# Designs tried in a protein design run: peptides against a protein of PDB entry 6JX3. Part 86

Target 1, 85 residues: chain A of PDB entry 6JX3
Amino acid sequence: AEFRLRPEISVAQTDYGMVLLDGRSGEYWQLNDTAALIVQRLLDGHSPADVAQFLTSEYEVERTDAERDIAALVTSLKENGMALP

## One batch from the design tools (peptide; made by RFdiffusion4, then SolubleMPNN)

Design b2_p29_2_s3 (from b2_p29_2, 9 letters changed)
Fold by OpenDDE base, seed 2:
Structure b2_p29_2_s3 (fold): chain B 85 residues (1-85), chain A 29 residues (1-29)
Amino acid sequence: as target 1 above (85 residues)
Amino acid sequence: KKPYVRPEIRRIAPGENPALDAVAAALLA
């Protein structure tokens, strides 16, 4: 399924990295660089498998670890109301 | 290859980071 942010979520690029803001609640979340890269690629239409391949090609991480970390991030984004289920 | 850092997200409390507060305020305006 396509990864999408909830309609009330806005993305901002800041000196502290990517920030996601909930326009209804006013709550906002900071992403570190890795999380931002993952989210950007998912939003661009890349699959989690594509992102895992990207991470293993660019960074010192094993495929299994990359897949786990991507899955955990996606789960967190959904649970915290930033991404659609 | 570059060193790998696990992805992390963190909710920022109001007043914790004034610069981010300003970004949020601008987006909500």
Scores: peptide ipSAE 0.666, ipTM 0.907, DockQ to the pose 0.948
Fold by OpenDDE base, seed 1:
Structure b2_p29_2_s3 (fold): chain B 85 residues (1-85), chain A 29 residues (1-29)
Amino acid sequence: as target 1 above (85 residues)
Amino acid sequence: KKPYVRPEIRRIAPGENPALDAVAAALLA
């Protein structure tokens, strides 16, 4: 399924990295560079498989680890109300 | 290939980072 942020979520680029802000609650979350990269590619329409391939091609990470990390991030984004289920 | 850092997200508590609070306030305005 397509990865999308919830309508109330805003994205900001800050000196402390990418931030996702919930416009209703005021809660916000900081993403490290890898998380931001993954989110950006998913929002651009790349599949998790695409992102895993990208990570293994560019970074010192095994495919299995990349897949697990992407899945965990997506789950976290959904569970914390940033991404649509 | 570049060194790999696992993806991480962290909720920022109100008042924890005044600079980020200011960003949030600006976006909420």
Scores: peptide ipSAE 0.664, ipTM 0.907, DockQ to the pose 0.930
Fold by OpenDDE base, seed 4:
Structure b2_p29_2_s3 (fold): chain B 85 residues (1-85), chain A 29 residues (1-29)
Amino acid sequence: as target 1 above (85 residues)
Amino acid sequence: KKPYVRPEIRRIAPGENPALDAVAAALLA
C-alpha cells in the first residue's frame, strides 16, 4: 500500500528538524533525523523494503533492525493520526 | 557507514518550545 499523510497534516522543516502539524487539532510532532529520512523516502514512493536497503547501505544497522524500526515508525504515524491506514 | 540512531517521533506540548509554537501558529493561520 502507498504511504500517504492525512490531508490535514502539514510538513515543516525547522531548526529543530522535521515537524508534522495536524491542522485540525493543532498538535505537532517532531521527527529525529532518521525518522525524517524514512518519511521523506516513503513519500517519494520508495517501499519499506527500499528504505531498509538504503539504511543498511548507509548506516551501521542490520537489515532486520532497519525493517523493524521502519515498521514501528509507520505504525506510530498511523496510530497518531498522521498517516493514512 | 554512519552511526545509526533509531527513528523517533515526539509530540511537542504547547509552551514546551516557543519557537515551534510560532511555526505551528504560522501554519495554522
Scores: peptide ipSAE 0.667, ipTM 0.908, DockQ to the pose 0.945
Fold by OpenDDE base, seed 5:
Structure b2_p29_2_s3 (fold): chain B 85 residues (1-85), chain A 29 residues (1-29)
Amino acid sequence: as target 1 above (85 residues)
Amino acid sequence: KKPYVRPEIRRIAPGENPALDAVAAALLA
C-alpha cells in the first residue's frame, strides 16, 4: 500500500529540519535528516525497497539495516497517528 | 558514501522550543 500522511497532518520545513504537525491535537514531531529523507521519498511514491536502495548507495549503511530502519520509522509514524495504516 | 545516522522522530512538548511553537501556530492559523 502507498505511504500517505493522515489528512490532518501538515509538513513544515524548518531550520531544525522537517516537522509534522497534527492540526487537530496540536502535537508536532521533529524528524532528523534521515527520517525526513525517507518520508520525502515515500511521499514521492518510492517504495521502501527503493528507499533502502537509495540509502545504501549514498550512505555508509548495509541493506538489512536500512530496511529495518525504514520499517521502524513507518511503524512509528503510523502508531503515533501521522501516517495512514 | 556519507556517514549514516539512523532515522529519528521526536515529539516536541509545548514550550520546549519556542521557534517550533511559532511554526506550529502559523500552520494552525
Scores: peptide ipSAE 0.666, ipTM 0.907, DockQ to the pose 0.951

Design b2_p29_2_s4 (from b2_p29_2, 8 letters changed)
Fold by OpenDDE base, seed 2:
Structure b2_p29_2_s4 (fold): chain B 85 residues (1-85), chain A 29 residues (1-29)
Amino acid sequence: as target 1 above (85 residues)
Amino acid sequence: KKPYVRPRIRRIEPGENPELDAVAAELRA
């Protein structure tokens, strides 16, 4: 399934990492570098499997850990109203 | 390979970080 942000979510790049703002609630969320990297690749059309392969090739992480981290992040983004279900 | 840091997201409370408050305000404008 396609990963997409909800239409009310705005994105900013900052020295503190990616920031997501909910234009309706006014809540804003900070992503660390890894989370931002994952979100950026998913938004570019890469699958979670693609992202996991990328992470294991560039970082000291095992495939299973990368897959679980990606899944957990996606779930969090959906549950907190940033990504479409 | 680079050191790996697990992905994290965190909701920022207003007033917690004035620079992030400014970013949020700019996005609302």
Scores: peptide ipSAE 0.652, ipTM 0.906, DockQ to the pose 0.951
Fold by OpenDDE base, seed 4:
Structure b2_p29_2_s4 (fold): chain B 85 residues (1-85), chain A 29 residues (1-29)
Amino acid sequence: as target 1 above (85 residues)
Amino acid sequence: KKPYVRPRIRRIEPGENPELDAVAAELRA
């Protein structure tokens, strides 16, 4: 399905990496560069499979590890209220 | 190929990072 952030989530690009702010709770989360890259590509409409292919092409990571890491990140974003189910 | 670092997200506690607090304040405005 389509990856989308919840409407109350704001995004900022900072020297500390991507930051996601929940406008309702006031909680905010810092993403490292890899997480930010994955989120950016997903928001641009790429599938998790597309992102895994991209990661294995650009970085020293195996396909299986990339797929697992992407899935874990997406799950975390959903469970912590940043991404829509 | 570039070195790979696993993706990570981390919740920032208020007061933990004053510069990130400022970013959050700007986003709320």
Scores: peptide ipSAE 0.656, ipTM 0.906, DockQ to the pose 0.951
Fold by OpenDDE base, seed 5:
Formats: sequence, structure tokens, C-alpha cells
Structure b2_p29_2_s4 (fold): chain B 85 residues (1-85), chain A 29 residues (1-29)
Amino acid sequence: as target 1 above (85 residues)
Amino acid sequence: KKPYVRPRIRRIEPGENPELDAVAAELRA
């Protein structure tokens, strides 16, 4: 259940937020601060539950909303070929 | 606690943002 980026994905930190580049397709994606924060924590080995707890402790967001947003982001990253299934 | 902004990802079209194009080019190097 480890969250991992696909090997062809490169990461950059920019003033526009985290950028992910697919080296095969050439597509690149911009992440806002919240998305980048979630991805960073997941890559560091935190569970979605850990991340949800972190978000609710730091931000004005309800647990249910945080969990939904994390799940939706992970799904999007997988479906768009950035994260491994 | 800080204001919450929902997570967003957006695919950038080539030519849409020259600075991001440059970032992408650098990542390919």
C-alpha cells in the first residue's frame, strides 16, 4: 500500500508549486500547495490517515473532507499515470 | 489553524506557461 510515483515521473519544486513531468508522454502537471503537501507526506511514508490527521490539525478542514480530498488526489495521480497503482 | 485550500493538480499545455515549459525542459535534461 506504499504510495510511489512511477519511475518515469520527475519532480521539481517551483514558485508555481510542485511540478510532475512524465518523461514518456512529455505531459507535466502542476500541484497546488495542498496537493504537494499531501504527496510529499505520502512519499515520506505517511498513511492517508496520517495525512488526514495532519491536515485537520493544521488547517480549517473537517476530517471527512480531508479524507475525501486525499483519496481523490491519489486516484487522480494514479489515473493520470503519475503514481503506481 | 490555517485556511484550507483543496488539493488541485492541473496538466499544463505546452506553450501555456513558458516558465513551466522551461522547468519541464530542465527535468528532461
Scores: peptide ipSAE 0.656, ipTM 0.907, DockQ to the pose 0.945
Fold by OpenDDE base, seed 1:
Structure b2_p29_2_s4 (fold): chain B 85 residues (1-85), chain A 29 residues (1-29)
Amino acid sequence: as target 1 above (85 residues)
Amino acid sequence: KKPYVRPRIRRIEPGENPELDAVAAELRA
């Protein structure tokens, strides 16, 4: 399934990292650099597998850890109303 | 290869960070 943000979510780049705002609830979330990188690549159309390969090639992380971290982030984004199911 | 930092997201409470409050206000405009 295609990764997409919900239509009410706005994105901003800040000195504190990527920020996601829910225009309906008013809640906003701060992403660290790794989370922002993953979200950006997913939004660009890369699969979680693509992102895992990218992370293991660029960073000191094992494939299993990268896959788990990506999956956990996606789940969190969906459960907290930022990404479409 | 670069050091790896696990991905994290955190909900910010209003008033916790005035700079982020301002960013949120700009996004609502």
Scores: peptide ipSAE 0.656, ipTM 0.906, DockQ to the pose 0.949

Design b2_p29_3_s1 (from b2_p29_3, 16 letters changed)
Fold by OpenDDE base, seed 2:
Structure b2_p29_3_s1 (fold): chain B 85 residues (1-85), chain A 29 residues (1-29)
Amino acid sequence: as target 1 above (85 residues)
Amino acid sequence: SPVDELLAYIAENGPSSLGRISVPALRRR
């Protein structure tokens, strides 16, 4: 299934990186640079496998570690009510 | 809209976020 944010979540691009805002509650969360990079790629329509390949090509990370990081991030975003299940 | 105003505020003043979501930082090759 395609990765998507919940309809109430908006993205803000700031000098400090990506911020996810819940427009209904006013609560928001900051992403670190690597998390933001992953989210941007997923929102652009790349699969987790595509993102893992991208990370291993551009950064000093092994494929298995990249896959774990992506999976953990997606799980976190879903559990925190920012991404659709 | 209130959402647009808050987004603009964050962009201007920085993120005073409730929390941080992160993965291990990566170094470019």
Scores: peptide ipSAE 0.525, ipTM 0.849, DockQ to the pose 0.682
Fold by OpenDDE base, seed 4:
Structure b2_p29_3_s1 (fold): chain B 85 residues (1-85), chain A 29 residues (1-29)
Amino acid sequence: as target 1 above (85 residues)
Amino acid sequence: SPVDELLAYIAENGPSSLGRISVPALRRR
């Protein structure tokens, strides 16, 4: 089960960070830098486990916390209509 | 396209987004 955005969602890079835009409704959401990094790596085909390993390697975060952050982000993106179930 | 126009608007005026999706900010080692 790979992470995928809904087909109507576009990714935009702005001076204020990553934005996810729903091309049908015109609604959009801003991501903070850490969330954007996770989304980018998931879209590149890395598994949540891969991303957790990356985060613990590059940043001051424990594995368990990284896993929770990734899971929470994925859930939020699905609930807000950005990512496919 | 309408999407391109909205993206241009955001780039110029800032993100008047519905909200912010975030995880706790991380500090690089």
Scores: peptide ipSAE 0.521, ipTM 0.847, DockQ to the pose 0.730
Fold by OpenDDE base, seed 1:
Structure b2_p29_3_s1 (fold): chain B 85 residues (1-85), chain A 29 residues (1-29)
Amino acid sequence: as target 1 above (85 residues)
Amino acid sequence: SPVDELLAYIAENGPSSLGRISVPALRRR
């Protein structure tokens, strides 16, 4: 399934980077720039494989590492109640 | 709405977040 945020989650762009806000609890999380980049690409409809290819093309990272980073991020977002399973 | 107000506050004043979700920082080629 496509990557999607939970309905109660909103995105804020700040001078300190992307923030994800849970409108029900009021809790929010800051993403670092690399995490924000991945989330943006996923929300735009790119698959994790697409994003991994993008990262290896644009950044100094190996494909395997990019894949692990993406997977870990997605897992974190799901487990913290920000992304739909 | 309260959500909109909080988003605006965060955008203006910066996050005081529950935490930070990070991926290892990457350098551009």
Scores: peptide ipSAE 0.525, ipTM 0.851, DockQ to the pose 0.676
Fold by OpenDDE base, seed 3:
Structure b2_p29_3_s1 (fold): chain B 85 residues (1-85), chain A 29 residues (1-29)
Amino acid sequence: as target 1 above (85 residues)
Amino acid sequence: SPVDELLAYIAENGPSSLGRISVPALRRR
């Protein structure tokens, strides 16, 4: 399934990291660097499988852990109203 | 715009987000 943000959510690249802003409510969330990396790759059109492969190649993480981290992040973003279901 | 205003605020005051979304930090090989 394709990962997409809700239309009211804006992505801001800041010197302090990636920020997701709800333009309607004014609420915003800061991502840690690893979460920002995953989100950016997904928004660039990479599949979760692609991202998992990338993470295991570049970072000290096992495939199963990478997949779990990606799935947990996507679920969180959907549940918190930032990503489309 | 809201994004511009947020960026201006962060530039001046640092981040003050409602929340933080994180996954376990990874170390490069």
Scores: peptide ipSAE 0.519, ipTM 0.846, DockQ to the pose 0.759

Design b2_p29_3_s2 (from b2_p29_3, 14 letters changed)
Fold by OpenDDE base, seed 2:
Structure b2_p29_3_s2 (fold): chain B 85 residues (1-85), chain A 29 residues (1-29)
Amino acid sequence: as target 1 above (85 residues)
Amino acid sequence: SAVEELLAWIERHGPSALGRIEVPALRPR
């Protein structure tokens, strides 16, 4: 299934990086550059496999490491109530 | 709206987020 944020979550692009805001609770989370890059690609419609290929081509990272990082990030976003299961 | 106001506040004053979500930093090739 396609990666999707929960409807109450808003994305803010700031000079400090990407921020995810829960409009109901007022809680918000700051992403580091790598996390923001992955989330943006997923939101643009790229699959985790596509993102892994992108990371390995542009950065010094092995495919398996990229895949694990992406999976861990997606899991965290779902568990923290920001992404839909 | 309240959401828009908070987003604007964050953009003006910095994130000061309650939490951080991080992936190990990567070096460009």
Scores: peptide ipSAE 0.448, ipTM 0.819, DockQ to the pose 0.693
Fold by OpenDDE base, seed 1:
Structure b2_p29_3_s2 (fold): chain B 85 residues (1-85), chain A 29 residues (1-29)
Amino acid sequence: as target 1 above (85 residues)
Amino acid sequence: SAVEELLAWIERHGPSALGRIEVPALRPR
């Protein structure tokens, strides 16, 4: 399934990193650099498997760890109302 | 818009986010 943000969520690039903002509530979340990188790739249409491959190629991380990080991030974004189920 | 105003606020005052979404930092090869 395609990773998508909820329609009320906006992505902003700030001097402090990526921010996801809920336009209805005004609540927002700050992402660290690695989380932001993953979200950007997912929003560009890459699958979690694609992103895991990218991470292992560019960074010192094992495939299993990359997959776990991505899965945990996606779950967090869904549970916090940022991403569609 | 409210979004634009909040973004401007963040730039001036820092993130002050409701929360932080973090993935363990990775080291480039």
Scores: peptide ipSAE 0.548, ipTM 0.872, DockQ to the pose 0.752
Fold by OpenDDE base, seed 5:
Structure b2_p29_3_s2 (fold): chain B 85 residues (1-85), chain A 29 residues (1-29)
Amino acid sequence: as target 1 above (85 residues)
Amino acid sequence: SAVEELLAWIERHGPSALGRIEVPALRPR
């Protein structure tokens, strides 16, 4: 399934990193660099498997750990109302 | 815009006022 942000969520690139803004609730979330990298790749249309391959090729991380990090992030974004189910 | 308002808000309140979504930091190969 395609990763998508909810329509009320805006993305801002700031000096403090990527920030997600819920235009309805007024809530804001700052992503650390690794989270932002994953989100950007997913929004660009890469699958979680694609992103895992990217991470393991570019960073010191095992495939299983990359997959777990991505899955945890996606779950968090969905549970916090930022990403569509 | 929402982004402009966000930036102004951050300038006033600081980034620590934002919620955080984090993944364990990765080191480049």
Scores: peptide ipSAE 0.549, ipTM 0.870, DockQ to the pose 0.903
Fold by OpenDDE base, seed 4:
Structure b2_p29_3_s2 (fold): chain B 85 residues (1-85), chain A 29 residues (1-29)
Amino acid sequence: as target 1 above (85 residues)
Amino acid sequence: SAVEELLAWIERHGPSALGRIEVPALRPR
């Protein structure tokens, strides 16, 4: 299934990195650089498998660790109400 | 704009008030 942010969520680039803001609740979430990279790739239409391959090719990370990081991030974004289920 | 409102919010409350979503930092090859 396609990764998508909820319609009320906006993305902003700040001095503190990528921030997701909820225009309804007033909640704001700061992403570290690795999380931001994953989110951007997913939003650009890459599958989690594509992103895992990208991470292992560009960074010193094992495939299984990359897959776990991506899955954990997606789960977190869904549970925090930022991404659609 | 939403971005302007965010920046104003951070100025008032500080960056520590932001929720944090983090993935273990990766090292470039």
Scores: peptide ipSAE 0.548, ipTM 0.870, DockQ to the pose 0.843

Design b2_p29_3_s3 (from b2_p29_3, 14 letters changed)
Fold by OpenDDE base, seed 1:
Structure b2_p29_3_s3 (fold): chain B 85 residues (1-85), chain A 29 residues (1-29)
Amino acid sequence: as target 1 above (85 residues)
Amino acid sequence: SRVEELLAWIREHGPEALGRIEVRALRPR
């Protein structure tokens, strides 16, 4: 299934990087560079496997670490009500 | 706009007041 943010979640680009806004709760979350990179690629339609390949190609990270980090981030975003299941 | 409201909030509270979503920092090849 494609990765999607919940309708109430908005994305803002700031001088401090990507920020997610929850229009219902009023909460804001700043993403670090790696998290923002992964989220943006997923939102652009790339699969987790695509993103893992991208990360290992462009950065000094092992494939298994990239896959685990992506999976953990996706799971966290879903469990915390930011991404659709 | 909501972005403008966020920026105003950050100016008042500082970026450190935001929640954080983090993945390990990566070094470019």
Scores: peptide ipSAE 0.616, ipTM 0.901, DockQ to the pose 0.840
Fold by OpenDDE base, seed 5:
Structure b2_p29_3_s3 (fold): chain B 85 residues (1-85), chain A 29 residues (1-29)
Amino acid sequence: as target 1 above (85 residues)
Amino acid sequence: SRVEELLAWIREHGPEALGRIEVRALRPR
C-alpha cells in the first residue's frame, strides 16, 4: 500500500530538521536526518524497496539494514498515528 | 490557521517535540 500520512498530520520543515505536526492536537515529533530522508522519499511515491536502493547507493549502509530501518520507521509511524495503515 | 500558528511557535521556541523519531545515522559514500 502507498505510504501516506494521516489527514491531520503535516510535514513541517524547521531549522532543526523535519517535524511531523498533528494539526488537531498540536503534538509534533522531530525526525533525525535519516528518518526525514526516508519519509520524504516515501511521500514522493517511492516504494520501500526504492528507498532502500537509494540509501545503499548514496550511503554506506547494507541493503538488509536499510530495509529493516525503513520497515521499522514505517511501522512506528503507523502505530503512533502519523501514517495511514 | 492553527498549523501556521504552531509552525510560528516552533520557529520561535524550537522543536520542543513530543518525541523524536530516529533512524541510524548514515555516512555518505
Scores: peptide ipSAE 0.529, ipTM 0.865, DockQ to the pose 0.756; fails the geometry check
Fold by OpenDDE base, seed 4:
Structure b2_p29_3_s3 (fold): chain B 85 residues (1-85), chain A 29 residues (1-29)
Amino acid sequence: as target 1 above (85 residues)
Amino acid sequence: SRVEELLAWIREHGPEALGRIEVRALRPR
């Protein structure tokens, strides 16, 4: 399934890193570097498996940890109303 | 722009008003 943000969510690149804005509630969320990297790659059309492979190749992280981190982030974004189910 | 609007918002409300979405920090190989 394709990862997509909800239509009311906007993405901004700032000096504070990637920030998501909910245009309806007015809430802003700052992503740390790892979260931003994952979200960007997912938005670019990479699968969670692709992202896990990328993370393990470029960073000191185990595959299983990368997979769990990505899954947790995606789940959180969906449950918090930022990403489409 | 949206970035300018965000920066203005942060200036008004403080950076601590931002929510945080975080995944473990990673060290490059």
Scores: peptide ipSAE 0.622, ipTM 0.905, DockQ to the pose 0.765
Fold by OpenDDE base, seed 2:
Structure b2_p29_3_s3 (fold): chain B 85 residues (1-85), chain A 29 residues (1-29)
Amino acid sequence: as target 1 above (85 residues)
Amino acid sequence: SRVEELLAWIREHGPEALGRIEVRALRPR
């Protein structure tokens, strides 16, 4: 299934980096550059495998680490109510 | 725009995020 944010979650690029805002509660989270990069690519329709390949090609990271980090991020976003299951 | 609305919300609710979502910093090749 495609990665998708919950409809109440808004995304913006800010001076603080990427921000995810819950439009109902007003709560928001800042993403560091790596997290933002992953989320952006997932939202653009790239698969986790595509993102892992991108990360390993562009950055000094092992494939296994990239895959683990992507999976952990996706899990966190779902568990924290930002992404749809 | 949606970005403008979000920025307005940030201004209204304060600059402190509820939390930080972080993945390991990566070094470009």
Scores: peptide ipSAE 0.455, ipTM 0.826, DockQ to the pose 0.677

Design b2_p29_3_s4 (from b2_p29_3, 14 letters changed)
Fold by OpenDDE base, seed 2:
Structure b2_p29_3_s4 (fold): chain B 85 residues (1-85), chain A 29 residues (1-29)
Amino acid sequence: as target 1 above (85 residues)
Amino acid sequence: SRVEELLAFIERHGPESLGRIEVPALAPR
């Protein structure tokens, strides 16, 4: 299934990194660079498996660790009402 | 716009006022 943000979530690129805004609650979140990279690639249509392969090729990380971090991030975004299930 | 409002919020309160979404930082090869 395609990764999508909920309609009320807006994305902004700032000097501090990627920031998300919930237009209904008024809550704001800042992503660290690695989280932002993952979210950007997912929003561009890459699968979690694609992103894991990308991370292992470009960064010093093992495949299993990359997969775990991506899965944890996606789960967190869904559970916190930022991404659609 | 909502983005402009977001930027204004950050300018007033600082980035430390934001919630945090983080995964372990990675070093490039």
Scores: peptide ipSAE 0.563, ipTM 0.878, DockQ to the pose 0.902
Fold by OpenDDE base, seed 1:
Structure b2_p29_3_s4 (fold): chain B 85 residues (1-85), chain A 29 residues (1-29)
Amino acid sequence: as target 1 above (85 residues)
Amino acid sequence: SRVEELLAFIERHGPESLGRIEVPALAPR
């Protein structure tokens, strides 16, 4: 299934980096640059495998590490109620 | 809107987020 944010979650680009904002509660989370990059690629329709390939091509990271980073991020976003299961 | 106002607040006062979601920083090739 495609990666999707919950409908109440908005993405904002701020001077401090990407922020995910819950429009219902007003709660928000700041993402570091690498997390933001991954989220953007996923939201653009790239699969986790696509993103892993992208990361290894553009950054000094091993494929296995990239895959773990992506999986951990997706899990966090789902568990924190930002992404749909 | 509430969202817009909150975003403006963040820009003015900094990111007082509930938390940070981070992936280990990567160095570009």
Scores: peptide ipSAE 0.493, ipTM 0.845, DockQ to the pose 0.748
Fold by OpenDDE base, seed 3:
Structure b2_p29_3_s4 (fold): chain B 85 residues (1-85), chain A 29 residues (1-29)
Amino acid sequence: as target 1 above (85 residues)
Amino acid sequence: SRVEELLAFIERHGPESLGRIEVPALAPR
């Protein structure tokens, strides 16, 4: 399924990294670099499998761990109302 | 703009005032 942010979520690139703003609740969230990397690639249309391959190619991480990190992040963003189900 | 408002918020309160969304940091190969 396609990963999409909810319409009320704004994305900003800052010196501190990627930041998400919920325009309804007013909450701000900062992503660490790895999380931002994953979100960016998902938003660009890459599948979780694509992202896992990217991570294992570029970073010292096992495929299984990359897959878990991606899944956990996606789940968190959905559960916290930032990404569409 | 939303971005400008966000930047202003961060400048006033510091980045530590933001919620954090993190996955384990990765080291480049």
Scores: peptide ipSAE 0.583, ipTM 0.886, DockQ to the pose 0.891
Fold by OpenDDE base, seed 4:
Structure b2_p29_3_s4 (fold): chain B 85 residues (1-85), chain A 29 residues (1-29)
Amino acid sequence: as target 1 above (85 residues)
Amino acid sequence: SRVEELLAFIERHGPESLGRIEVPALAPR
């Protein structure tokens, strides 16, 4: 299934980087630049496999590491109530 | 706006008050 944020989540760009805002709970989550890049690509409709290929082509990272980082991030966002299951 | 509310929150409590979601930083090729 496609990656989607929960409907109550908004995205903001700040001096500290990308922040996800939960409009119901009032919680805010700051993403580092790499996490933000992955989230942006997923929200643009790229699959995790697409994103892994992108990361390995543009950055010094092995394919297996990129895949694990993407999977871990997606899991984290779902567990923190930011992304839909 | 929600962005303005966030900025006000950070101003009062500091950026360390935000939850953090991080992936290991990558260096460009």
Scores: peptide ipSAE 0.589, ipTM 0.890, DockQ to the pose 0.847

